# Peptides against a protein of PDB entry 4IGA, part 27

Target 1, 116 residues: chain A of PDB entry 4IGA
Amino acid sequence: KRVLIVDDAAFMRMMLKDIITKAGYEVAGEATNGREAVEKYKELKPDIVTMDITMPEMNGIDAIKEIMKIDPNAKIIVCSAMGQQAMVIEAIKAGAKDFIVKPFQPSRVVEALNKV

## One batch from the design tools (peptide; made by RFdiffusion4, then SolubleMPNN)

Design b1_p13_1_s4 (from b1_p13_1, 7 letters changed)
Fold by OpenDDE base, seed 4:
Structure b1_p13_1_s4 (fold): chain B 116 residues (1-116), chain A 13 residues (1-13)
Amino acid sequence: as target 1 above (116 residues)
Amino acid sequence: DVEEILKRALEEA
């Protein structure tokens, strides 16, 4: 399966790429904000998306909503430092299938990838 | 507990 990685932090994208690749998944591409995420989703048609929340241009919640308009069956895993209850609920209501709070263990990401 | 919150959110969404 192919994964689109969305995060404005280069280090985080690198870390996720390593985890995803070692888990046997392919990295379809990367996006640095919500607008790019939507564009890349259309272009790459990935099987899974890892989505940050706090990003410039367009935040992760709005990106989730836009992607869900494109593909109601999109598999989006949120990875965010904003693990507040309200944010988790917002992400799930927007269409996310899972929510991983930063900092996280690699195994948590792998579990999410395998379950969505 | 994020897991519990997520579980409930999925049920309500």
Scores: peptide ipSAE 0.356, ipTM 0.861, DockQ to the pose 0.195
Fold by OpenDDE base, seed 1:
Structure b1_p13_1_s4 (fold): chain B 116 residues (1-116), chain A 13 residues (1-13)
Amino acid sequence: as target 1 above (116 residues)
Amino acid sequence: DVEEILKRALEEA
């Protein structure tokens, strides 16, 4: 399966790329904000998306909503430092399939990839 | 499901 990695932090994208590839998944591409995420989703049609929330231009919640308009069956895993209950609810309401709180262990990401 | 996701997220927060 192919994964689109969305995070404004280069280090985080690198970290996720390492986890994803070591787990046997392919990295379809990367996006640095929500607008780019939507564009890349249209272009690449990935199987899975890892989605940050706090990003410039367009935040992750709005990106989830836009991607779900494009593909109601999109498989989006949120990875965010904002692990507040309200944010989790908002992400799930928008269409996310899982919510991983930063900082996370690689095994948590792999579990989410396998279950989504 | 939502409950499991919430539970896990809260544990990791």
Scores: peptide ipSAE 0.455, ipTM 0.904, DockQ to the pose 0.880
Fold by OpenDDE base, seed 3:
Structure b1_p13_1_s4 (fold): chain B 116 residues (1-116), chain A 13 residues (1-13)
Amino acid sequence: as target 1 above (116 residues)
Amino acid sequence: DVEEILKRALEEA
C-alpha cells in the first residue's frame, strides 16, 4: 500500500518515511501543508494518509474535510502533538480513522497502518 | 471505535 505523508516539519516527514518504508509500505509522496495534501491526494490517489494538524496555509482538520469530499473512503491517520480530547473528537468527526499523539513510538504508527 | 481512539489518545498524551 502507498502512503502520503503530510507534515510541515521536515524532520517529522523524514522519520515517518523511515518508519513507513521499514514496515513494508511504499511512500507515495509528501506534503508540507493542508493545501498541498489535498492536491497531492488528487494527484497520487494514495491508499493511506498520515496527517499533521498544526500546519500553515491549511490545517490538518480542514485538509481531512476536503479529502473526504473527494474520497469518502479515504484512510487518514492523524499524527499530532495536540492530543486534547476536543482535537481528537474533531479529527474523528472530520473523518480520521485513528489519532496518534506526538511523540510516538514507531510500533504505534505501524499498528495504525496495519489497522486502517 | 471513537471511544477506543479517544481512550488511547489520552493515554499517549
Scores: peptide ipSAE 0.460, ipTM 0.907, DockQ to the pose 0.925
Fold by OpenDDE base, seed 5:
Structure b1_p13_1_s4 (fold): chain B 116 residues (1-116), chain A 13 residues (1-13)
Amino acid sequence: as target 1 above (116 residues)
Amino acid sequence: DVEEILKRALEEA
């Protein structure tokens, strides 16, 4: 399966790329903000998306909503430092299939990838 | 499941 990695932090994208590839998944591409995420989703039509929340241009919640308009069956895993109940609920309402709080263990990401 | 996802997220927060 192909994964689109969305995070404004280069380090985080690199970390996720390592985890994703080691787990046997392919990286379809990367996006650094929500607007890029939407554009990349249209272009690449990935199987799974890892989505940050706090990003410039467009935040992850809005990106999820826009991607869900494009593909109601999109598989989006949120990875965010904002693990507050309100944010988790908002992400799930938007369409996210899982919510991983930063910092996380690689195994947690792999579990999410395998379940969605 | 929303409840399960929320529970897990809270445990990891």
Scores: peptide ipSAE 0.495, ipTM 0.915, DockQ to the pose 0.875

Design b1_p13_2_s1 (from b1_p13_2, 5 letters changed)
Fold by OpenDDE base, seed 2:
Structure b1_p13_2_s1 (fold): chain B 116 residues (1-116), chain A 13 residues (1-13)
Amino acid sequence: as target 1 above (116 residues)
Amino acid sequence: PLTEEQIRKILEE
């Protein structure tokens, strides 16, 4: 399965890419903001999306909503900052299948990938 | 700050 990684932090994208590839998944591509995420989803048609929802200058929830409009069957795993209860709830309402709180363990990411 | 487990429990309520 192919995964689109969305995060404004280069370090986070690198970390997720390592975890995803070691777990046997393929990285379809990367996006650094919500607009790129939507564009890349249309272009790459990934099987799974890891979505940062705590990006400073971009609303990750909006990206989820737009992707769900494109593909109601999209499999989105949200990655959120510690303690962002309201944002996690909004992400699930928007259609996210699962959520992971930063900082996370690699096993937690793999678990989410396997489950969605 | 809430842990993932704590947030998950809240979502399940």
Scores: peptide ipSAE 0.206, ipTM 0.741, DockQ to the pose 0.503
Fold by OpenDDE base, seed 4:
Structure b1_p13_2_s1 (fold): chain B 116 residues (1-116), chain A 13 residues (1-13)
Amino acid sequence: as target 1 above (116 residues)
Amino acid sequence: PLTEEQIRKILEE
């Protein structure tokens, strides 16, 4: 399965890429904000999206909503910082399938990938 | 700071 990684932090994208690839998944591409995420989703048609929803001034919730409009079956795993429970709730309401909390263990990411 | 489990519990309500 192919994964689109969305996060404004290059380090985080790198970390996720390593975890995803080691788990046997393929990285379809990367996006640094919600707009890019939507664009890349249309372009790459990934199987799974990891979506950072803690990006300042880059509404990950809106990205989820837009992706869900184009693909109601989209499988989005949100990545959130501790304390961002409200955003996680909104993400789930918007259609996200699962969530992981930063900082996370690689096994948790793999678990989420396997379940969606 | 809430744990993932705590957030999950909130979502279940």
Scores: peptide ipSAE 0.195, ipTM 0.730, DockQ to the pose 0.517
Fold by OpenDDE base, seed 5:
Structure b1_p13_2_s1 (fold): chain B 116 residues (1-116), chain A 13 residues (1-13)
Amino acid sequence: as target 1 above (116 residues)
Amino acid sequence: PLTEEQIRKILEE
């Protein structure tokens, strides 16, 4: 399966890329904001998306909503430091399949990838 | 922040 990694932090994208690759998944591409995420989703048609929430240009919630408009079967895993109940509910309402709070263990990401 | 358990409960509802 191919994964689109969305996070404005280069370090986080690198970390996720390592986790995803070591878990046997392929990295389809990367995006640094929600707008890029939407465009990359259209372009790459990834199987899974890891989605940050706090990003410039377009936040992760809005990106989820836009991606779900494009593909209602999209598999989006949120990875965010914003682990408040309201944010989790908002992400799930938008269409996210899972929500991983930063900082996280690599195994948590792998579990999410395998589950969606 | 919510725990994984708390998040899973939300996901299941």
Scores: peptide ipSAE 0.586, ipTM 0.927, DockQ to the pose 0.899; fails the geometry check
Fold by OpenDDE base, seed 1:
Structure b1_p13_2_s1 (fold): chain B 116 residues (1-116), chain A 13 residues (1-13)
Amino acid sequence: as target 1 above (116 residues)
Amino acid sequence: PLTEEQIRKILEE
């Protein structure tokens, strides 16, 4: 399966890419904001999306909503910071299938990838 | 702050 990684932090994208690749998944591409996420989803048609919702200047919830309009069967795993409980709930309501909390263990990411 | 498990419980309520 192919994964689109969405996070404004280059370090986080690199870390996720490493985890995803070592787990046997393919990285379809990367996006640094919600607009790019929607564009890349249309372009790449990934199987799974990891979506950061803690980006300060970007609404990850809106990105989820737009992707769900494009593909109601999209498999989105939300990545949130500790303390973002309300936004996680909103992300799930918007259509996200699962969530992981930063900082996360690689095994937790793999578990989420395998389950969605 | 809530753990991931605690958040999951909230979502399941």
Scores: peptide ipSAE 0.228, ipTM 0.759, DockQ to the pose 0.424

Design b1_p13_2_s2 (from b1_p13_2, 7 letters changed)
Fold by OpenDDE base, seed 2:
Structure b1_p13_2_s2 (fold): chain B 116 residues (1-116), chain A 13 residues (1-13)
Amino acid sequence: as target 1 above (116 residues)
Amino acid sequence: PLSDEEIEEILAK
């Protein structure tokens, strides 16, 4: 399966890329903000998206909503430091399938990838 | 932040 990695932090994208690749998944591409995420989703049609929340141009919640308009069956895993109940609820309501709070263990990401 | 267990409970709703 192919994964689109969305995060404004280069270090985080690098970390996720390593985890995803080592787990046997293919990295479809990367996006650094929500607008790019939507554009890349249209272009690449990935199987899974890892989505940050706090990003410039467009935040992750809005990106989730836009991607869900494109593909109601999109499989989106949120990865965010914003692990407050309200944010988790908002992400799930927007269409996310899972929510991983930063900092996380690689096994948590792999588990999420395998289950969505 | 919420624990994984708490997140799972939210997801289960």
Scores: peptide ipSAE 0.039, ipTM 0.651, DockQ to the pose 0.898
Fold by OpenDDE base, seed 3:
Structure b1_p13_2_s2 (fold): chain B 116 residues (1-116), chain A 13 residues (1-13)
Amino acid sequence: as target 1 above (116 residues)
Amino acid sequence: PLSDEEIEEILAK
């Protein structure tokens, strides 16, 4: 399966890329903000999206909502430092399938990829 | 921040 990685931090995208690749998944592409994420989703038609929340231009919650309008069957895993209950609920309401809190263990990401 | 267990509980609702 192909994964679109969305995060404004280059280091985080690199880390996720390593984990995703080592787990046997293919990286479809990368996006650095919510607007790019929506554009890349249309272009690449990935199987899975890892989505940061706090980003410039467009935040991850809004990006989830826009992607769900494009593809109601989108498989989105949130990966964020904002692990508050209210944020988790908001992400799920928007359409996210899972929520990973930073900092995370690689195994947590792999489990999420395998379950969505 | 919430634990993985707490997040699982929210997702299960």
Scores: peptide ipSAE 0.331, ipTM 0.858, DockQ to the pose 0.932
Fold by OpenDDE base, seed 1:
Structure b1_p13_2_s2 (fold): chain B 116 residues (1-116), chain A 13 residues (1-13)
Amino acid sequence: as target 1 above (116 residues)
Amino acid sequence: PLSDEEIEEILAK
């Protein structure tokens, strides 16, 4: 399966890329904000998306909503430092399949990838 | 922040 990695932090994208590839998944591409995420989703048609929330230009919640308009069957895993209950609920309402709080263990990401 | 277990509970609702 192919994964689109969305995060404004280069270090975080690199970390997720390492976890994803070591777990046997292919990285379809990367995006640094919500607008790029939507554009890359249209272009690459990935099987799974890892989505940050706090990003410039367009935040992750809005990106989830836009991607779900394009593909109601999109598989989106949120990965965010904003682990408050309200944010988790908002992400799930938007269409996310899972929510991983930063900092995370690599096994948590792998488990999410295998489950969605 | 919420624990993984708490998040799973939210996802299950």
Scores: peptide ipSAE 0.442, ipTM 0.901, DockQ to the pose 0.809
Fold by OpenDDE base, seed 4:
Structure b1_p13_2_s2 (fold): chain B 116 residues (1-116), chain A 13 residues (1-13)
Amino acid sequence: as target 1 above (116 residues)
Amino acid sequence: PLSDEEIEEILAK
């Protein structure tokens, strides 16, 4: 399966890329904000998306909503430092399949990838 | 921040 990594932090994208690749998944591409995420989703048609929340231009919640309009079957895993219950609920209501709080263990990401 | 357990409970709703 191919994964689109969305995060405004280069370090985080690198970390996720390593985890995703070692888990046997392919990295379809990267996006640095919600607008790019939507564009890349259309372009790359990934199987899974890892989505940050706090990003410039367009936040992760709005990106989830837009992607879900494009593909109601989109598999989106949120990865965010904003692990408050309200944010988790908001992400899930928007269409996210899972929510991973930063900082996280690689195994947590792998489990999420395998589950969605 | 929420624990994985708490997140799973939310996801189960």
Scores: peptide ipSAE 0.035, ipTM 0.647, DockQ to the pose 0.893

Design b1_p13_2_s3 (from b1_p13_2, 7 letters changed)
Fold by OpenDDE base, seed 2:
Structure b1_p13_2_s3 (fold): chain B 116 residues (1-116), chain A 13 residues (1-13)
Amino acid sequence: as target 1 above (116 residues)
Amino acid sequence: PLSDEEIEAILKE
């Protein structure tokens, strides 16, 4: 399966890329903000998206909503430091399938990838 | 932040 990695932090994208690749998934591409995420989703049609929340241009919640308009069956895993109940609920309501709070263990990401 | 268990509970709703 192919994964689109969305995070404004280069280090985080690198980390996720390593985890995803080592787990046997293919990295379809990367996006650094929500607008790019939507554009890349249209272009690449990935199987899974890892989505940050706090990003410039467009935040992750709005990106989720836009991607869900494109593909109601999109598989989106949120990865965010914003692990507050309200944010988790908002992400789920927007269409996210899972929510991973930063900092996380690689195994948690792999588990999420395998289950969505 | 919420624990994984708390998140899972929310996801099950």
Scores: peptide ipSAE 0.045, ipTM 0.649, DockQ to the pose 0.982
Fold by OpenDDE base, seed 5:
Structure b1_p13_2_s3 (fold): chain B 116 residues (1-116), chain A 13 residues (1-13)
Amino acid sequence: as target 1 above (116 residues)
Amino acid sequence: PLSDEEIEAILKE
């Protein structure tokens, strides 16, 4: 399966890329904000998206909502430092299939990838 | 932040 990685932090994108590829998945592409994420989803049609929340231009919640309008079957895993209950519920309400709190263990990401 | 266990509980709702 092909994964679109969305995060404004270059280090985090690199970290996720390493985890994703070592787990046997392919990286479809990367986005640095929610607007780019929506555009890249249209372009690349990835199987899975890893989505940050706190990003410039467009936040991850709004990006999830826009992607779900494009593809109601989108498989989105949120990866965020904002692990408050309200944020988790908001992400799930928007359409996310999982929520991973930063900092995370690589195994947690792999488990999420395998389950969506 | 929530634990993985707490998140999983929310996701099961």
Scores: peptide ipSAE 0.049, ipTM 0.656, DockQ to the pose 0.924
Fold by OpenDDE base, seed 4:
Structure b1_p13_2_s3 (fold): chain B 116 residues (1-116), chain A 13 residues (1-13)
Amino acid sequence: as target 1 above (116 residues)
Amino acid sequence: PLSDEEIEAILKE
């Protein structure tokens, strides 16, 4: 399966890329904000998306909503430092399949990838 | 931040 990584932090994208690759998944591409995430989703048609929330231009919640309009079957895993209950609920309501709070262990990401 | 258990509980709703 191919994964689109969305995060405004280069180091986080690198970390996720390592985890995803070691888990046997392919990295379809990267996006640095919600607008790019939507564009890349259309372009790459990934199987899974890892989605940051706090991003410039367009936040992750809005990106989830837009992607779900494009593909109601999109598999989006949120990865965010903002692990508040309200934020989790908002992400799930927007269409996310899972929510991972930063900082996370690699095994948590792998489990999420395998389950969505 | 929420624990994995708390997140999973929310996901089950």
Scores: peptide ipSAE 0.036, ipTM 0.642, DockQ to the pose 0.845
Fold by OpenDDE base, seed 3:
Structure b1_p13_2_s3 (fold): chain B 116 residues (1-116), chain A 13 residues (1-13)
Amino acid sequence: as target 1 above (116 residues)
Amino acid sequence: PLSDEEIEAILKE
């Protein structure tokens, strides 16, 4: 399966890329904000999206909502430092399938990829 | 922040 990685931090995208690749998944592409994420989703038609929340231009919650309008069957895993209950609920309501809190263990990401 | 267990509980609601 192909994964679109969305995060404004280059280091985080690199880390996720390593984990995703080592787990046997393919990286479809990368996006650095929510607007790019929506555009890349249309272009690449990935199987899975890892989505940061706090980003410039467009935040991850809004990106989830826009992607869900494009593809109601989108498989989105949130990966964020904002692990508050309210944020988790908001992400799920928007359409996310899982929520990973930063900092995370690689195994947590792999489990999420395998389950969505 | 929430634990993985707490997040799973929310996801199952």
Scores: peptide ipSAE 0.048, ipTM 0.653, DockQ to the pose 0.928

Design b1_p13_2_s4 (from b1_p13_2, 7 letters changed)
Fold by OpenDDE base, seed 5:
Structure b1_p13_2_s4 (fold): chain B 116 residues (1-116), chain A 13 residues (1-13)
Amino acid sequence: as target 1 above (116 residues)
Amino acid sequence: PLSDEEIEKILKE
């Protein structure tokens, strides 16, 4: 399966890329903000999306909503430092399938990838 | 979507 990685932090994208690749998944591409995420989703039609929340241009919640309009069956896993219950619930209501709080262990990401 | 209970479990990880 192909994964689109969305995070404004280059370090985090690299980390996720390593985890995703080692887990046997393919990286379809990367996005650095929510607007780019929506554009890349249209272009690449990935099987899975890892989505940050706090990003410039467009935040992850809005990106989730827009992607869900494009593909109601989108498989989006949120990865965010914002582990507040309110934010988690908001992401899930927007359409996310899972929410991983930063910092996370690689196994948690792999588990999420396998379950969506 | 995940239930509130499932969300709480996630937050504890």
Scores: peptide ipSAE 0.039, ipTM 0.658, DockQ to the pose 0.170
Fold by OpenDDE base, seed 1:
Structure b1_p13_2_s4 (fold): chain B 116 residues (1-116), chain A 13 residues (1-13)
Amino acid sequence: as target 1 above (116 residues)
Amino acid sequence: PLSDEEIEKILKE
């Protein structure tokens, strides 16, 4: 399966890329904000998206909503330092399938990838 | 931040 990685932090994208590839998944591409995420989703049609929340231009919640308009069956895993209950609820309501709080263990990401 | 267990409970709602 192919994964689109969305995060404004290059370090985080690198970390996720390592985890994703070691788990046997392919990285379809990367995006650095919500607007790029929507554009890349349209272009690449990935099987799974890892989505940051706090990003410039367009935040992750809005990106989830826009992607769900494009593909109601999109598989989006949120990966964010903002693990407050309110944020988790908002992400799930927007259409996310899972929510991973930063900092995380690689096994948690792999579990999410395998379950969505 | 919420624990994985708490997140899972929310996901099941």
Scores: peptide ipSAE 0.041, ipTM 0.654, DockQ to the pose 0.978
Fold by OpenDDE base, seed 4:
Structure b1_p13_2_s4 (fold): chain B 116 residues (1-116), chain A 13 residues (1-13)
Amino acid sequence: as target 1 above (116 residues)
Amino acid sequence: PLSDEEIEKILKE
């Protein structure tokens, strides 16, 4: 399966790329903000999206909503430092399938990829 | 931050 990685932090994208590839998944591409995430989703049609929340241009919640308009069956895993209940609820309401709080263990990401 | 357990509970709502 192919994964689109969305995060404004280059280091985080690198970390996720390493985890994703070692787990046997393919990285479809990367996006650095919510607007780019939506564009890349249309372009790449990935199987899974890892989504940051706090991003410039468009935040992750809005990106989830827009992607869900494009593909109601989109598989989106949120990865965010904002692990508050309110944010988790917002992400799930928007359409996210899982929520991973930063900092995370690689195994947590792999489990999410396998189950989404 | 929430635990995985707490997140799972929310996901099941």
Scores: peptide ipSAE 0.040, ipTM 0.652, DockQ to the pose 0.929
Fold by OpenDDE base, seed 2:
Structure b1_p13_2_s4 (fold): chain B 116 residues (1-116), chain A 13 residues (1-13)
Amino acid sequence: as target 1 above (116 residues)
Amino acid sequence: PLSDEEIEKILKE
């Protein structure tokens, strides 16, 4: 399966890329904000998306909503430091399949990838 | 989507 990695932090994208690749998944591409995420989703049609929340241009919640308009069957895993109950609920309501709070263990990401 | 119970588990990790 191919994964689109969305995070404004280069370090985090690198970390996720390593985890995803080592788990046997392919990285379809990367996006640095919500607007780019939507564009890349259209272009790449990935099987899975890892989505940050706090990003410039467009935040992750809005990006989830826009991607769900494009593909109601999109498989989106949120990876964010914003682990408050309200934010988790908002992400799930927007269409996310899972929510991983930063900092996280690689095994948690792999588990999410395998289950979505 | 996740249930309230699943959300609770997420928040406990």
Scores: peptide ipSAE 0.040, ipTM 0.664, DockQ to the pose 0.170

Design b1_p13_3_s1 (from b1_p13_3, 5 letters changed)
Fold by OpenDDE base, seed 2:
Structure b1_p13_3_s1 (fold): chain B 116 residues (1-116), chain A 13 residues (1-13)
Amino acid sequence: as target 1 above (116 residues)
Amino acid sequence: EIEEILKRVKEAL
């Protein structure tokens, strides 16, 4: 399966790319904000999206809403930090299928990828 | 359907 990685932090994208590829998934592409995420989703039609919540230009929640308009069957895993409970709840209500918490645990990331 | 996920959110965050 192919994964679109969305995070404004290059280090976070790099970390996820390593975990995802070692788990046997393909990285479809990367996006650095919510607007790019929507554009890349249309272009790449990934099987899974990892979506950071707090991004410039367009946040992850708005990106989820736009992706769900394009593809109601989109498989989105929201990525959050501690203290972001309300935003994660909103992301789940917007259509995200699961969540993972930063700093990432590789086993938890792989579990989420395998379950969505 | 989302209740279990929301439960995990509240436990983890």
Scores: peptide ipSAE 0.679, ipTM 0.940, DockQ to the pose 0.340
Fold by OpenDDE base, seed 4:
Structure b1_p13_3_s1 (fold): chain B 116 residues (1-116), chain A 13 residues (1-13)
Amino acid sequence: as target 1 above (116 residues)
Amino acid sequence: EIEEILKRVKEAL
């Protein structure tokens, strides 16, 4: 399966890329904000999206909403930090299928990828 | 399914 990684932080994208690749998934591409995420989703049609919540230009929640308009069957895993409970809840209500918490635990990332 | 996820969110975050 192919994964689109969305995070404004290059380091976080790198970490996820390593975990995803090591788990036997392919990285379809990367996006640095919600607008790019929507554009890349249209372009790449990934099987899974890892979506950071807090991003400039367009936040992860709005990106989820737009992706769900494009593909109601989109498989989006929300990425959040501690203290972002309300935003994660909103993302789940918007159609995200699971969540992972920063700092990433490789096993939790893999579990989420396998589950969605 | 949503309710289970929301429960996990509240427990983890």
Scores: peptide ipSAE 0.679, ipTM 0.942, DockQ to the pose 0.344
Fold by OpenDDE base, seed 1:
Structure b1_p13_3_s1 (fold): chain B 116 residues (1-116), chain A 13 residues (1-13)
Amino acid sequence: as target 1 above (116 residues)
Amino acid sequence: EIEEILKRVKEAL
């Protein structure tokens, strides 16, 4: 399965890319904000999206809403920090299928990828 | 399904 990685932080994208590839998934591409995420989703048609919620320009929740308009069957895993419970709840209500918490635990990331 | 996910969110965050 192919994964689109969405995070404004290059280090976080790199970390996820390492976890995803070691788990036997392919990285379809990367996006650095919500607008790029929507564009890349249309272009790449990934099987899974990892979506940071704290991005500038267009946040992850708005990106989820736009992707779900394009593809109601999209498989989105929201990425958040501790203390962002309300934002994660909103992301789930917007159509995200699971969540992972920063700092990433590789086993938890793989579990989420395997489950969606 | 959504209720279980929301429960996990509330427990983890």
Scores: peptide ipSAE 0.680, ipTM 0.943, DockQ to the pose 0.338
Fold by OpenDDE base, seed 5:
Structure b1_p13_3_s1 (fold): chain B 116 residues (1-116), chain A 13 residues (1-13)
Amino acid sequence: as target 1 above (116 residues)
Amino acid sequence: EIEEILKRVKEAL
C-alpha cells in the first residue's frame, strides 16, 4: 500500500517515511500543509494518509474534510501531540479512521497502518 | 465504529 505523509515539519516526515518503508509500505509522496495534502491526494490517489493536525495554510481537520469530499473511502490516520484531544475528536468526526500521538512509537504507527 | 475510536482518544489524550 502507498502512503501520503502530511506534516509541516521535515523531521516528522523523515521519521514517518523511515517507519513506513521499514514496515513494507511505499511512500506515495509528501505534503507540508493541508492545501498541498488535498492537491497530492488528487494527484497520487494514495491508499493511506498520515495527517498532522496543526499546519499552516490549511489545518489537518479542514484537509480531512476536503479529502473526504474527493474520496469518501479515504483512509486517514491523524497525527497529534499530547493535549490535543478536542482536535483529534474533531478529526475523527470529520472521517479520520485512527489516530497516533507524538512522539510516535514505531510499533504504534505500524499498528495503525495495518488496521485502516 | 466511531464511538470505539472516540473512547480510545479520550483514554490516550
Scores: peptide ipSAE 0.669, ipTM 0.940, DockQ to the pose 0.332

